Peptides against a protein of PDB entry 3J47. Designs and how they scored, part 30

Target 1, 121 residues: chain A of PDB entry 3J47
Amino acid sequence: IRLTNQLKSLKGLQSKLKDVVEYLDKVINKELPINHTILGKLQDVFNLLPNLGTPDDDEIDVENHDRINISNNLQKALTVKTNDELMVIYISNLVRSIIAFDDLIENKIQNKKIQEQRVKD

## One batch from the design tools (peptide; made by RFdiffusion4, then SolubleMPNN)

Design b2_p13_7_s3 (from b2_p13_7, 7 letters changed)
Fold by OpenDDE base, seed 5:
Structure b2_p13_7_s3 (fold): chain B 121 residues (1-121), chain A 13 residues (1-13)
Amino acid sequence: as target 1 above (121 residues)
Amino acid sequence: LLEELKKLVELLI
C-alpha cells in the first residue's frame, strides 16, 4: 500500500513535468504566447529543487565528484542567467503595457475633446 | 532561455 501510493504520486509528478515540457515546446514554437506567471512559477520550482547534482552522500565514486560540482555550478549559473533573462522579458512587457496604456489614455482624451466640441456646435 | 528551461525540466523527468 505505502509503496504503491509513492509510485502513483511519482507517476503523477512525472505527468505534470511532461505537461510543463509540452507547454514550453508550444511557447518555443510560438503556438502559445509567453506567460510570465507560468515561467516565474517554474523558476520557483527550480529554486526549491534540491541540488539534483548532489547524490545522497552514500554512493559518490570519487571520479564523479568533479562532474557533479560542474553540473551543480552549471545549474546555478543557468538559474541565475534564467532569472536575469526573465527579468529582462518582464521589464520589456511592463514597458509595452505602459506604452499601450498611455496610447489608450491619449486616445480617450482626444475622443472626449471631440465629443465636447460636437456638443458646443 | 526557453530551451534551457526545457532542458532543465527534461532533466527532472
Scores: peptide ipSAE 0.044, ipTM 0.651, DockQ to the pose 0.310
Fold by OpenDDE base, seed 3:
Structure b2_p13_7_s3 (fold): chain B 121 residues (1-121), chain A 13 residues (1-13)
Amino acid sequence: as target 1 above (121 residues)
Amino acid sequence: LLEELKKLVELLI
């Protein structure tokens, strides 16, 4: 019973991974538009996977070299995308901080003028 | 990006 349920669950996971590959092929071939929500969820799944690009130094077989290259290329592509997203957030926060600083200067100038008027009455 | 995501999903099957 327990082993049969584990095999059924694993076959269910394999079917879901095949559905994801078929979806990615349709997006690559431009048969479907890019869905950013689906791509975000795929990135979350890959961030939960162990680093497939660092086999601990004890099993260098030639078949691992292609898996290491794919993992390193994906990690570089995810790092570039994350850096571009962080740069847009950084620029947006910098602009907000400049506006808030300008508003603070104008508020201090107005408060100084109000105090100088109260000393003349 | 999409091609590398596809290859990684294929390695999990």
Scores: peptide ipSAE 0.041, ipTM 0.643, DockQ to the pose 0.344
Fold by OpenDDE base, seed 4:
Structure b2_p13_7_s3 (fold): chain B 121 residues (1-121), chain A 13 residues (1-13)
Amino acid sequence: as target 1 above (121 residues)
Amino acid sequence: LLEELKKLVELLI
Protein backbone atom coordinates (compact mmCIF):
# COMPACT_ATOMS: atom_id res chain seq x y z
CA ILE B 1 0.00 0.00 0.00
CA ARG B 2 2.59 2.71 1.01
CA LEU B 3 5.01 1.81 -1.85
CA THR B 4 2.13 1.69 -4.38
CA ASN B 5 0.97 5.14 -3.26
CA GLN B 6 4.55 6.51 -3.56
CA LEU B 7 4.83 5.01 -7.08
CA LYS B 8 1.43 6.50 -8.02
CA SER B 9 2.52 9.91 -6.68
CA LEU B 10 5.82 9.69 -8.62
CA LYS B 11 3.92 8.78 -11.84
CA GLY B 12 1.64 11.77 -11.20
CA LEU B 13 4.73 14.00 -10.83
CA GLN B 14 6.17 12.57 -14.09
CA SER B 15 2.88 13.42 -15.89
CA LYS B 16 3.02 17.00 -14.55
CA LEU B 17 6.66 17.33 -15.71
CA LYS B 18 5.55 16.20 -19.23
CA ASP B 19 2.85 18.92 -19.23
CA VAL B 20 5.61 21.43 -18.33
CA VAL B 21 7.76 20.20 -21.28
CA GLU B 22 4.75 20.48 -23.65
CA TYR B 23 4.16 24.03 -22.39
CA LEU B 24 7.84 24.97 -22.92
CA ASP B 25 7.69 23.51 -26.47
CA LYS B 26 4.60 25.62 -27.27
CA VAL B 27 6.41 28.72 -25.94
CA ILE B 28 9.62 27.90 -27.93
CA ASN B 29 7.49 27.36 -31.08
CA LYS B 30 5.77 30.76 -30.41
CA GLU B 31 2.34 29.03 -30.20
CA LEU B 32 2.01 30.54 -26.69
CA PRO B 33 3.28 33.91 -25.41
CA ILE B 34 5.94 33.86 -22.69
CA ASN B 35 4.27 34.07 -19.29
CA HIS B 36 6.67 35.68 -16.79
CA THR B 37 4.70 34.27 -13.82
CA ILE B 38 5.08 30.72 -15.20
CA LEU B 39 8.78 31.35 -15.95
CA GLY B 40 9.29 32.71 -12.41
CA LYS B 41 7.67 29.56 -10.93
CA LEU B 42 9.93 27.42 -13.12
CA GLN B 43 12.96 29.34 -11.77
CA ASP B 44 11.67 28.73 -8.21
CA VAL B 45 11.55 24.98 -9.04
CA PHE B 46 15.18 25.02 -10.25
CA ASN B 47 16.41 27.04 -7.26
CA LEU B 48 14.87 24.28 -5.10
CA LEU B 49 16.58 21.43 -7.03
CA PRO B 50 19.42 19.80 -5.09
CA ASN B 51 22.77 20.11 -6.85
CA LEU B 52 22.12 17.75 -9.83
CA GLY B 53 25.33 18.80 -11.63
CA THR B 54 28.04 17.61 -9.25
CA PRO B 55 28.28 13.87 -9.62
CA ASP B 56 29.39 12.84 -6.18
CA ASP B 57 32.94 11.77 -7.14
CA ASP B 58 32.14 8.00 -7.47
CA GLU B 59 29.75 7.49 -10.53
CA ILE B 60 31.16 8.88 -13.81
CA ASP B 61 29.28 6.50 -16.09
CA VAL B 62 29.81 7.71 -19.71
CA GLU B 63 26.00 7.53 -20.32
CA ASN B 64 25.46 10.29 -17.72
CA HIS B 65 27.93 12.68 -19.44
CA ASP B 66 25.18 14.49 -21.41
CA ARG B 67 23.04 14.67 -18.24
CA ILE B 68 25.98 16.08 -16.28
CA ASN B 69 26.71 18.60 -19.08
CA ILE B 70 23.07 19.81 -19.17
CA SER B 71 23.03 20.14 -15.38
CA ASN B 72 26.48 21.83 -15.28
CA ASN B 73 25.42 24.25 -18.03
CA LEU B 74 22.28 25.01 -16.04
CA GLN B 75 24.29 25.47 -12.81
CA LYS B 76 26.66 27.80 -14.67
CA ALA B 77 23.57 29.66 -15.95
CA LEU B 78 21.72 29.71 -12.57
CA THR B 79 24.74 30.00 -10.14
CA VAL B 80 22.90 27.95 -7.47
CA LYS B 81 24.97 26.77 -4.49
CA THR B 82 23.00 24.21 -2.46
CA ASN B 83 24.01 22.24 0.63
CA ASP B 84 23.28 18.47 0.56
CA GLU B 85 22.05 18.58 4.19
CA LEU B 86 18.91 20.45 2.98
CA MET B 87 18.21 18.05 0.04
CA VAL B 88 15.12 16.43 1.65
CA ILE B 89 13.57 19.85 2.37
CA TYR B 90 14.39 20.97 -1.18
CA ILE B 91 12.75 17.86 -2.76
CA SER B 92 9.61 18.51 -0.68
CA ASN B 93 9.53 22.18 -1.75
CA LEU B 94 10.35 21.22 -5.38
CA VAL B 95 7.35 18.85 -5.53
CA ARG B 96 5.08 21.59 -4.12
CA SER B 97 6.45 24.13 -6.63
CA ILE B 98 5.96 21.69 -9.57
CA ILE B 99 2.33 21.06 -8.52
CA ALA B 100 1.68 24.81 -8.21
CA PHE B 101 3.44 25.41 -11.55
CA ASP B 102 1.40 22.71 -13.33
CA ASP B 103 -1.87 24.13 -11.91
CA LEU B 104 -0.76 27.57 -13.17
CA ILE B 105 0.02 26.20 -16.68
CA GLU B 106 -3.32 24.37 -16.85
CA ASN B 107 -5.21 27.48 -15.68
CA LYS B 108 -3.38 29.67 -18.26
CA ILE B 109 -3.94 27.20 -21.15
CA GLN B 110 -7.64 26.91 -20.27
CA ASN B 111 -7.99 30.70 -19.94
CA LYS B 112 -6.35 31.15 -23.38
CA LYS B 113 -8.70 28.55 -24.96
CA ILE B 114 -11.72 30.32 -23.41
CA GLN B 115 -10.48 33.70 -24.73
CA GLU B 116 -9.86 32.27 -28.24
CA GLN B 117 -13.39 30.81 -28.24
CA ARG B 118 -14.88 34.16 -27.12
CA VAL B 119 -13.06 35.97 -29.98
CA LYS B 120 -14.46 33.49 -32.57
CA ASP B 121 -18.06 33.94 -31.41
CA LEU A 1 17.50 29.63 -21.49
CA LEU A 2 14.04 28.12 -22.39
CA GLU A 3 15.66 25.21 -24.32
CA GLU A 4 18.03 24.52 -21.40
CA LEU A 5 15.10 24.62 -18.97
CA LYS A 6 13.27 22.18 -21.28
CA LYS A 7 16.30 19.82 -21.39
CA LEU A 8 16.48 19.91 -17.59
CA VAL A 9 12.76 19.12 -17.17
CA GLU A 10 13.23 16.27 -19.70
CA LEU A 11 16.15 15.06 -17.54
CA LEU A 12 13.83 14.90 -14.48
CA ILE A 13 11.25 12.72 -16.36
Scores: peptide ipSAE 0.023, ipTM 0.641, DockQ to the pose 0.284
Fold by OpenDDE base, seed 2:
Structure b2_p13_7_s3 (fold): chain B 121 residues (1-121), chain A 13 residues (1-13)
Amino acid sequence: as target 1 above (121 residues)
Amino acid sequence: LLEELKKLVELLI
């Protein structure tokens, strides 16, 4: 009974993983629009996986080498995406800082003109 | 990104 329930649960998980692959294929082929909520949940699942790119030095089987390469490529792809998102935030903060400095310079020029007028009267 | 996510899901099956 317990072993049969575990095998049924594992088969149910395998079916759901196949449905996710089919969904990703449809999104890659542009047959379906990108759902950011689904992609976010997939990223959360991958962040909960053991780091497939660090087998402790004692299990270098050929299957682990392919797992390491895929994990490293995913980590690189996530790092590039994160860097691009951080660059947009950085540029946005830089533009806000430039505007705030321009407003400060204009306020300083106006205050100087007001002081020069008050000394002539 | 999407291709690398696909390969990782395929590796879990």
Scores: peptide ipSAE 0.056, ipTM 0.658, DockQ to the pose 0.332

Design b2_p13_7_s4 (from b2_p13_7, 7 letters changed)
Fold by OpenDDE base, seed 1:
Structure b2_p13_7_s4 (fold): chain B 121 residues (1-121), chain A 13 residues (1-13)
Amino acid sequence: as target 1 above (121 residues)
Amino acid sequence: ILEELKKLVELLI
């Protein structure tokens, strides 16, 4: 009973991973639009994976080298994407801060003119 | 990104 339930759960996980590959293929082929919520959840899954790029010292087979390279390439690609997103946020906040500073200067100049008029009357 | 993501999911199957 326990082993049969574990095998059923593993087969269910394998089916879901195949459905994810099929979805990614349809998105790559432009058959489906990019869903940012699905991609975000996939990124969360990958951030929870153990470092697939650390060989525990006991099986450096040629298949593990390809696994390590794919994992490292994905990690680099995710890092670049994150850096670009952070740069856009940084620039947006910088522009907002400059606008708010300009509005503050204009308001200060207007208030000074109003005070100088009140001292002349 | 999407292609490397696909390869990683294929590697988990």
Scores: peptide ipSAE 0.058, ipTM 0.677, DockQ to the pose 0.332
Fold by OpenDDE base, seed 3:
Structure b2_p13_7_s4 (fold): chain B 121 residues (1-121), chain A 13 residues (1-13)
Amino acid sequence: as target 1 above (121 residues)
Amino acid sequence: ILEELKKLVELLI
C-alpha cells in the first residue's frame, strides 16, 4: 500500500513535468505568449532544488559535464535576473528614503519657526 | 534562458 501510493505520486509528478516541457516548447516556438507568472513560479522551483552543478568531487564521468554546464548557465542567468530585480527595488527604496528625509527636514524647520514665534509673544 | 530551463526540466524527468 505505502510503496504503491509513492509510485502513483511520482508518476503524477512526472506527468506534470512533461506538461511543463510541452508548455516551454510552445513558448520557445512562439505558439504561446511568455507568461511571466509561470516563469517566476518555475524559477521558485529551481531555487528550491539542490545545486545540480556541484556533484561532490568523487563522480567525474564525462556525462556529468553537460549537466554541470546546463546547471551553471541557468544559475548564472537566474543570478543576473535576480540582481537586476534587486537593483530596481534598491533604487526605489533609496528614492523613498530621500523623500522621507526631505519631509523630516521641512517638518523640523516648521516646528522651529513655531517655537520662535511662541517666545516673541 | 528558456532553452536552458527546458533542458533542466528534461533532466528531472
Scores: peptide ipSAE 0.044, ipTM 0.673, DockQ to the pose 0.351
Fold by OpenDDE base, seed 4:
Structure b2_p13_7_s4 (fold): chain B 121 residues (1-121), chain A 13 residues (1-13)
Amino acid sequence: as target 1 above (121 residues)
Amino acid sequence: ILEELKKLVELLI
């Protein structure tokens, strides 16, 4: 029972990964528009994967070494892209905070002018 | 990038 459920779950995961490949093919072929939300979720999945380039040094057939180097280079490229996207979000939040601070200064200046007018009447 | 993502997903299958 437990082993059959694990095998069923693994087959279900393999089916979902095939659906993701088919989706990526449709996006590459321009049959579907690029959905940045789906791509962001895929990046999150890859950032949560164990480093595919640390197979414990004890089981690497030469055919796995090229796959591992490709995986590491791709995972590193995804991490760099994620860092650039996070930097843009950080800058956007910083700019929003500066604007909100400027609005607060302007509000304080307006309130001071209103008080100075009330003291002259 | 997209082709690289595809290759990375194909490596997990």
Scores: peptide ipSAE 0.050, ipTM 0.677, DockQ to the pose 0.335
Fold by OpenDDE base, seed 5:
Structure b2_p13_7_s4 (fold): chain B 121 residues (1-121), chain A 13 residues (1-13)
Amino acid sequence: as target 1 above (121 residues)
Amino acid sequence: ILEELKKLVELLI
């Protein structure tokens, strides 16, 4: 019972990871627009992953050590690069929100002036 | 980046 439930949970996790790969393929193929919220959540998952290559002691064959080091260096490089990309996106969205807010304020001021003129005639 | 993210997810499967 316990082992069967763990295997079922692991298969469920594997299915969800496949759905993420399929999503990334659709984004790479330009079938879907880049969703920065999904990329941010994917990054949070990678930041919560235990370093799959902290060599805490004993028994990894030399061929797996190079793949693990490449994976860790790639994960670190991707974490930094994805943080910088997300920062640029957040700044871009902030700037768009500020511009849209300024346009809204200007429009509201103009509408108020038009109403004040109509009350004086 | 997206291809590298894909490879990292594929390594977890």
Scores: peptide ipSAE 0.046, ipTM 0.672, DockQ to the pose 0.318

Design b2_p13_8_s1 (from b2_p13_8, 10 letters changed)
Fold by OpenDDE base, seed 1:
Structure b2_p13_8_s1 (fold): chain B 121 residues (1-121), chain A 13 residues (1-13)
Amino acid sequence: as target 1 above (121 residues)
Amino acid sequence: IVEELQKVIDLLN
């Protein structure tokens, strides 16, 4: 029972991973438009993956060294892209905060002028 | 100032 449920969950994960690969192949071949929401979720998954470039110290075949370098380069490229996206979000939030402070200052100046008029009447 | 900063946000999104 437990092993059958684990095999069913792994087969379900394998099917979903195959559907993701097929989607990426269609996007690479320009058969489908790029969906930024799907790509963002894929980046989140890759950022949560353990370092795909550490071989466990027991199988350094020469064919694995090129795959390890490719996986490390992909992980670095995804990390750089994520950092650039986070920087854009940070700048946007900083600018929104400056706008909100400007509006607060203007409202405070207007309220002060209204109070100074009421004290003169 | 606010209007020019909003244009920068709109270019970054």
Scores: peptide ipSAE 0.051, ipTM 0.731, DockQ to the pose 0.015
Fold by OpenDDE base, seed 4:
Structure b2_p13_8_s1 (fold): chain B 121 residues (1-121), chain A 13 residues (1-13)
Amino acid sequence: as target 1 above (121 residues)
Amino acid sequence: IVEELQKVIDLLN
């Protein structure tokens, strides 16, 4: 039962990875429009993967060197793009915080005016 | 100010 469930889960993951590859191929071939939300989620998945570019220095077959360089370049490109996206999110959150602060000031000014009116009546 | 800052958020998202 436990081993069969693990094998079923692994087959399910393999199917989903195949669907992702097929989607990426269609996007590369311009058959589908770029969906930035899907690319962002895919990037999050890659950022959660163990560093694919540090095989322990003890088993680098010469055929793996090109795959390691491609993986390192991909991970670096994903990290740079993540940093740019995080900067955009950070600026957006900073601007939202400024808006919320302005609304708080306006609400305090309005409350003060209402209190000053109630003291004059 | 608030409406211009909201437009900046909408351009960044």
Scores: peptide ipSAE 0.051, ipTM 0.731, DockQ to the pose 0.015
Fold by OpenDDE base, seed 5:
Structure b2_p13_8_s1 (fold): chain B 121 residues (1-121), chain A 13 residues (1-13)
Amino acid sequence: as target 1 above (121 residues)
Amino acid sequence: IVEELQKVIDLLN
């Protein structure tokens, strides 16, 4: 019973991780718009992951101090990169919102001119 | 204005 429940929970986690990867692949391929809330939650997940040591250290016994520094530097580099990416996307969305607002103003001005002409005829 | 803002989007993508 206990082992079967642990295996079921692990399979459920694996499925959720797969759904996250498939989402990221679609965002990278420009098939889906970037969602800031998802990227922020992914950053929180990476920040909560204890020591994603580089996948290449299957060796016992070199000082625990250098691994903590590499993990902290990788986590800091990922945090800075994610912050810069979020800033670029935020600016892009702000600019798109300004364009859409300008188009809305121009459309309202044109509609007003058409209505004023129809009242004179 | 729109054309210059579009150039900024194109530089950010």
Scores: peptide ipSAE 0.047, ipTM 0.732, DockQ to the pose 0.016
Fold by OpenDDE base, seed 3:
Structure b2_p13_8_s1 (fold): chain B 121 residues (1-121), chain A 13 residues (1-13)
Amino acid sequence: as target 1 above (121 residues)
Amino acid sequence: IVEELQKVIDLLN
């Protein structure tokens, strides 16, 4: 039962991946307009895949040099986009940490004032 | 300061 369900799910994923390839071929052939929302989601899938666009250094056919340059340019463009997104997340987390630190300082100042009042009474 | 930092968070999300 569990293995049969895993095989069914994997076949379903393979069918969906084939539909994505057929869509990309139609866009490359100018049969369909470029959809930026679909392209954005495909970029997010590519950012989750390790080592896209490094051919193993052992298949240097001179006819692949233009495809290697295109794959390296795509990998570089995806890496830049990912670094910019990670930078925005980093800045947001830094700002949240500064706010939490300010609140901690104010709470410590208030607690100190309350203790100094209790020692005078 | 906190209010201006919160606006930066809201712009980045």
Scores: peptide ipSAE 0.053, ipTM 0.744, DockQ to the pose 0.014

Design b2_p13_8_s2 (from b2_p13_8, 10 letters changed)
Fold by OpenDDE base, seed 5:
Structure b2_p13_8_s2 (fold): chain B 121 residues (1-121), chain A 13 residues (1-13)
Amino acid sequence: as target 1 above (121 residues)
Amino acid sequence: LVEELQKVIDLLQ
């Protein structure tokens, strides 16, 4: 019973991780728009992951100090990269919002001119 | 305004 429940929970986690990877691949391929809330939650997950060891150290015994520094540097580099990506995207959305506002103001000015012409005829 | 802001978007993408 306990082992079966642990295996079921692990399979459920694996499925959720696969869904996240598939989502990221679709975003990278420009098939889906970047969602800042998802990217922020992904950052929270990376910040909560204890020791993302490089996938290449199948060796027992040399110095726990260098691996902790590499993991901390990788986590810090991922956090900085994600922050810079979020900043670029925030600026892009701000600029798009300003464009949409300018277009709205121009449309209102044009509509006002059309109404003023119709009142003079 | 729109053309200069579009250039900023194109530099960020």
Scores: peptide ipSAE 0.093, ipTM 0.792, DockQ to the pose 0.016
Fold by OpenDDE base, seed 4:
Structure b2_p13_8_s2 (fold): chain B 121 residues (1-121), chain A 13 residues (1-13)
Amino acid sequence: as target 1 above (121 residues)
Amino acid sequence: LVEELQKVIDLLQ
């Protein structure tokens, strides 16, 4: 259930990103007028996105240095959070594997007892 | 054992 919901949410995000690209292409091709309100909201989204690239150190104006440090700190914080979430998922899967192994041992013990009873009768 | 491990899963999810 959880993984299916995550995949559905990711597919929904992918569809929305495709709709944004198609809108931008129509604006670039002059098929639609520039909507400054949509462009402003899109700019706000890009300003809230962690800088997912190391900016090549060769083109960044000194006024962006604080924004780059904030973005790199946010990217690092998201990477750490993602690593912690993956660790929790790993531990949960390990514990599920131990439970399934215990159930297998118990089933083997029960099957052995049933076989020993059938040989005594 | 199984019930205690299930409680750990439920705390992690």
Scores: peptide ipSAE 0.102, ipTM 0.793, DockQ to the pose 0.012
Fold by OpenDDE base, seed 1:
Structure b2_p13_8_s2 (fold): chain B 121 residues (1-121), chain A 13 residues (1-13)
Amino acid sequence: as target 1 above (121 residues)
Amino acid sequence: LVEELQKVIDLLQ
């Protein structure tokens, strides 16, 4: 029972991964438009992947070493891209916070001037 | 200030 459920879950994951690959191939071939929401979720999945570059040192055929290096370079490139996107969002939020602070200062200066006028009358 | 900072946001988006 437990093994049959694990095999069913693994087959379900394999089917979903195949559907994702087929979608990416259609996007690469320009048969489908790029969906930014799907691409973002795929980046999140790649950032959550454990280091695909530690095969425990006991059976690396030379053909697997090139695929592992390509996978690690792709994972690093996706992580760098995600960090750059997060940096842009961070800077944008920092700038919005500075604008909101400037507006707050201006409003306080105006309110202080209005109060000082009311105390002189 | 605000208009220049908004231009920086618009260049980053």
Scores: peptide ipSAE 0.098, ipTM 0.789, DockQ to the pose 0.014
Fold by OpenDDE base, seed 3:
Structure b2_p13_8_s2 (fold): chain B 121 residues (1-121), chain A 13 residues (1-13)
Amino acid sequence: as target 1 above (121 residues)
Amino acid sequence: LVEELQKVIDLLQ
């Protein structure tokens, strides 16, 4: 259920991103007038996106070097934070599995002792 | 063992 809902949500996001690209292509081709309200919301989305710029090489204007370094530091910080969060979740699940295994061993030992007592009476 | 591992879970959540 949870994984199916995540996959459905991701497919829904992919469809919406495709619709946004098709809208932008129509605006670039002058098939639709520029809607400043849609453009403003799209700028807000790009400002909230961690800068996804792989610099494919062409033309670093000297004012962008500090913004690119801040972006690379932000991407690195977000990657480290995501790795640490995934590590915490992994350790928590591992520890829960060890506890459940210990409880299973203790239950088997107790059941064996009860069977050995019933064979002596 | 179990009580110490439970404290680690409670610190991580």
Scores: peptide ipSAE 0.104, ipTM 0.794, DockQ to the pose 0.011

Design b2_p13_8_s3 (from b2_p13_8, 10 letters changed)
Fold by OpenDDE base, seed 4:
Structure b2_p13_8_s3 (fold): chain B 121 residues (1-121), chain A 13 residues (1-13)
Amino acid sequence: as target 1 above (121 residues)
Amino acid sequence: IVEEMQKVIDLLK
């Protein structure tokens, strides 16, 4: 039962990875428009992958060196893009916090004016 | 980005 469930889960993961590759091939071939939401989620998946550029230094065949360099360049490109997206999110949250602070100041000024009117009556 | 994704696909083949 446990081994059969693990094998089923692995086959399900393999099918999903195949669907992702097929999608990327269609996007590269310009058969499908670039969906930035799918690319962002794919980037999140790659950022959660173990560092594909650190095979343990003990079995680097020359054929793996090009794979490692490409993987490291990809991870670096994905990390830079993630940092830019996180910066936009950070700025957006900062702006939201400033607006909420301004609304709080305005509410405090209005409450003070209402209190000053009630003291004059 | 798209060119680096092509390189990934080529590594997964």
Scores: peptide ipSAE 0.022, ipTM 0.594, DockQ to the pose 0.115
Fold by OpenDDE base, seed 2:
Structure b2_p13_8_s3 (fold): chain B 121 residues (1-121), chain A 13 residues (1-13)
Amino acid sequence: as target 1 above (121 residues)
Amino acid sequence: IVEEMQKVIDLLK
């Protein structure tokens, strides 16, 4: 019973992975439009994958070297995208901080002018 | 990104 349920769950995961592969093949072939929500969820899945480029340093077969290079290229592509998204968030927060600082300076200038008027009356 | 995902898929086939 327990082993049969694990095998059924693994077969269900394999079927879902096949559906994801077929979707990506259709997107690459331009048969389907790029869905940014699906791609974002795929990025989350790839960020949760164990580093597919750390075979323990003890088996340098030519296949492992190509696997390491592909994994490193994917990780680099994901890191660049994450950095670009974080840069947009950073710029947005910087602009908000500059506006809040400008409002503070303007309020201080106005308060100073009001005090200078009250000392002349 | 989609092209690099394809290379990983092709490595898993």
Scores: peptide ipSAE 0.024, ipTM 0.558, DockQ to the pose 0.113
Fold by OpenDDE base, seed 1:
Structure b2_p13_8_s3 (fold): chain B 121 residues (1-121), chain A 13 residues (1-13)
Amino acid sequence: as target 1 above (121 residues)
Amino acid sequence: IVEEMQKVIDLLK
């Protein structure tokens, strides 16, 4: 019973991983548009993966160099995207703050003109 | 990004 449930759960995980691969292949081939919500959730999964580029100290062979390079390239690609997203948020907040400050200055100038008119009547 | 994710998945197969 316990082993059968573990095997069923593992087969269910394997099916879901296969569906993710098939989705990524279709997106690479431009058969499907990029869904930002799906891509964000995939990034969360990849950020939770252990460093696939730590050699466990027992196999310093040529195959580990390619794995280390691919892990480093993925980490770099994730870092670049995160930095670009943070930069867009930062600029957007800066622009909003400048606009709100300009509107405040204009409102103060208009209010001052209205007060000066009311003192002359 | 998507291509680099695919390369990692292909190494896990």
Scores: peptide ipSAE 0.029, ipTM 0.666, DockQ to the pose 0.197
Fold by OpenDDE base, seed 3:
Structure b2_p13_8_s3 (fold): chain B 121 residues (1-121), chain A 13 residues (1-13)
Amino acid sequence: as target 1 above (121 residues)
Amino acid sequence: IVEEMQKVIDLLK
């Protein structure tokens, strides 16, 4: 029972991965227009894959130089996308912190004016 | 992007 359920789940994942490959082949062949929403979700799947392109350090053969360059280009493209997304989050948090600081200054100025009025009465 | 995805697919075949 447990082994049969694991094999069924793995076959279901393999079918979904095949459907993704068939979609990408149609986009590359210009049979379908590029959908940026699907492309974005595919990049998020690739960001979750551990080690797409560290060859384990144990076989130097001259055919690996193109695979290492493809790996480094993919890792660089994923790093640039992640840095741009983190920069937008950082700017949004910085703006929120500036607004909260301005509100704190205005609240302190108002509280000081109320105390100065209470000392004159 | 699409060209680098093709190279990844070709690496997985």
Scores: peptide ipSAE 0.019, ipTM 0.491, DockQ to the pose 0.129

Design b2_p13_8_s4 (from b2_p13_8, 11 letters changed)
Fold by OpenDDE base, seed 5:
Structure b2_p13_8_s4 (fold): chain B 121 residues (1-121), chain A 13 residues (1-13)
Amino acid sequence: as target 1 above (121 residues)
Amino acid sequence: IVKEMQKVIDLLN
């Protein structure tokens, strides 16, 4: 019973991780728009993961101090990269919002001119 | 304004 429940929970976690990877692949391929809330939660997950060792350290016996420094440098590099990506996307959304506002103002000005002409005729 | 803002979006994508 206990082992079967642990295996079921692990399979459930594996499925959720697969769904996250598939989402990221669709975002990388420009098939889906970037979602800031998902990227922020993904950053929180990476920040909570203890020691994502580089996938290449299948060697026993290099001092625990160098692995902690590599993990901290990778985590810091991922945090900086994610922050810069979030900033670029924030600026892009701000600029899109300003364009949409300008178009709305121009449409209101044109509609007002059309209405003023109809009142004179 | 819109044309210059669109160039900024195109540089960020």
Scores: peptide ipSAE 0.050, ipTM 0.735, DockQ to the pose 0.016
Fold by OpenDDE base, seed 3:
Structure b2_p13_8_s4 (fold): chain B 121 residues (1-121), chain A 13 residues (1-13)
Amino acid sequence: as target 1 above (121 residues)
Amino acid sequence: IVKEMQKVIDLLN
């Protein structure tokens, strides 16, 4: 249920991102007035996005050392969260495999009992 | 055992 809900939520996020792009295109084309409240919220979203850009090699400024540590800590936190999610998926698949193995054993035991009864009649 | 494992799957899904 959770994976299907995650996929549905991701599709919903993709639709909302398309609506944001279409809004920005209409603002760029001067079809809509600039709404500073929407632009401020969009700027807040971009400021909360992890710096997913490799720094293209060209700007040495001494303020970047704390931003590089924050980006490395955020990348590490995202990696830990991804590893924890993968671990939950792995445990769920292991438990499914154990149940399927138990069902196979029980089916083999039942089939053996049915064959032993047919040899006695 | 199987019933308790199924509850864990249902909690994880």
Scores: peptide ipSAE 0.048, ipTM 0.723, DockQ to the pose 0.013; fails the geometry check
Fold by OpenDDE base, seed 2:
Structure b2_p13_8_s4 (fold): chain B 121 residues (1-121), chain A 13 residues (1-13)
Amino acid sequence: as target 1 above (121 residues)
Amino acid sequence: IVKEMQKVIDLLN
């Protein structure tokens, strides 16, 4: 249930992102007037995005260094969270594999006992 | 063993 809800939420976000791109294309093509309120909110979103690029080492302005450190801390926090989520998935799959192996051993022991009974009758 | 492992899966999901 949780994973299907996360996937549904991600698909919803993807649809919203597509609607934003289509809006920007229409604004670039002069099919729609620039809405300054939408553009301001879009700038707020871009300012909250971690720098998904390596900062090219060539724009050392002191105001960028604090923003780069905050962005790197956010990216590190997102990476740690993703690693913890992957670790939980890994452990869950390992435990499922151990259960399936235990069931296989039990089935093999039961089959051996049934064969030993059939040889005594 | 299986029941305790299933309980761990249920705690992780």
Scores: peptide ipSAE 0.054, ipTM 0.734, DockQ to the pose 0.012
Fold by OpenDDE base, seed 1:
Structure b2_p13_8_s4 (fold): chain B 121 residues (1-121), chain A 13 residues (1-13)
Amino acid sequence: as target 1 above (121 residues)
Amino acid sequence: IVKEMQKVIDLLN
């Protein structure tokens, strides 16, 4: 029972990973438009993956060295892209905060003028 | 100023 449920969950994960690969192949081949929401979620998954470029110290075959370098370069490229996206979000939030402060200052100036008029009447 | 800053946000999103 427990092993059958684990095999069923792994087969379900394998099917979902295959559907993701097929989607990426269609996007690479320009058969489908790029969906930024799907790509953002894929980047989140890749950022949560353990370092795919550490071989466990027990199988340094020469064919694994090229795959390790490719995986490290991919992870580095995804990390750079994520940092650039976070920087854009940070700048956008900073600008929104400055706008909110400007509106607060203007409202405070208007309220002060209204109070100064009420003290003169 | 606010309107030009909003256009920059809209270009970054």
Scores: peptide ipSAE 0.036, ipTM 0.680, DockQ to the pose 0.015

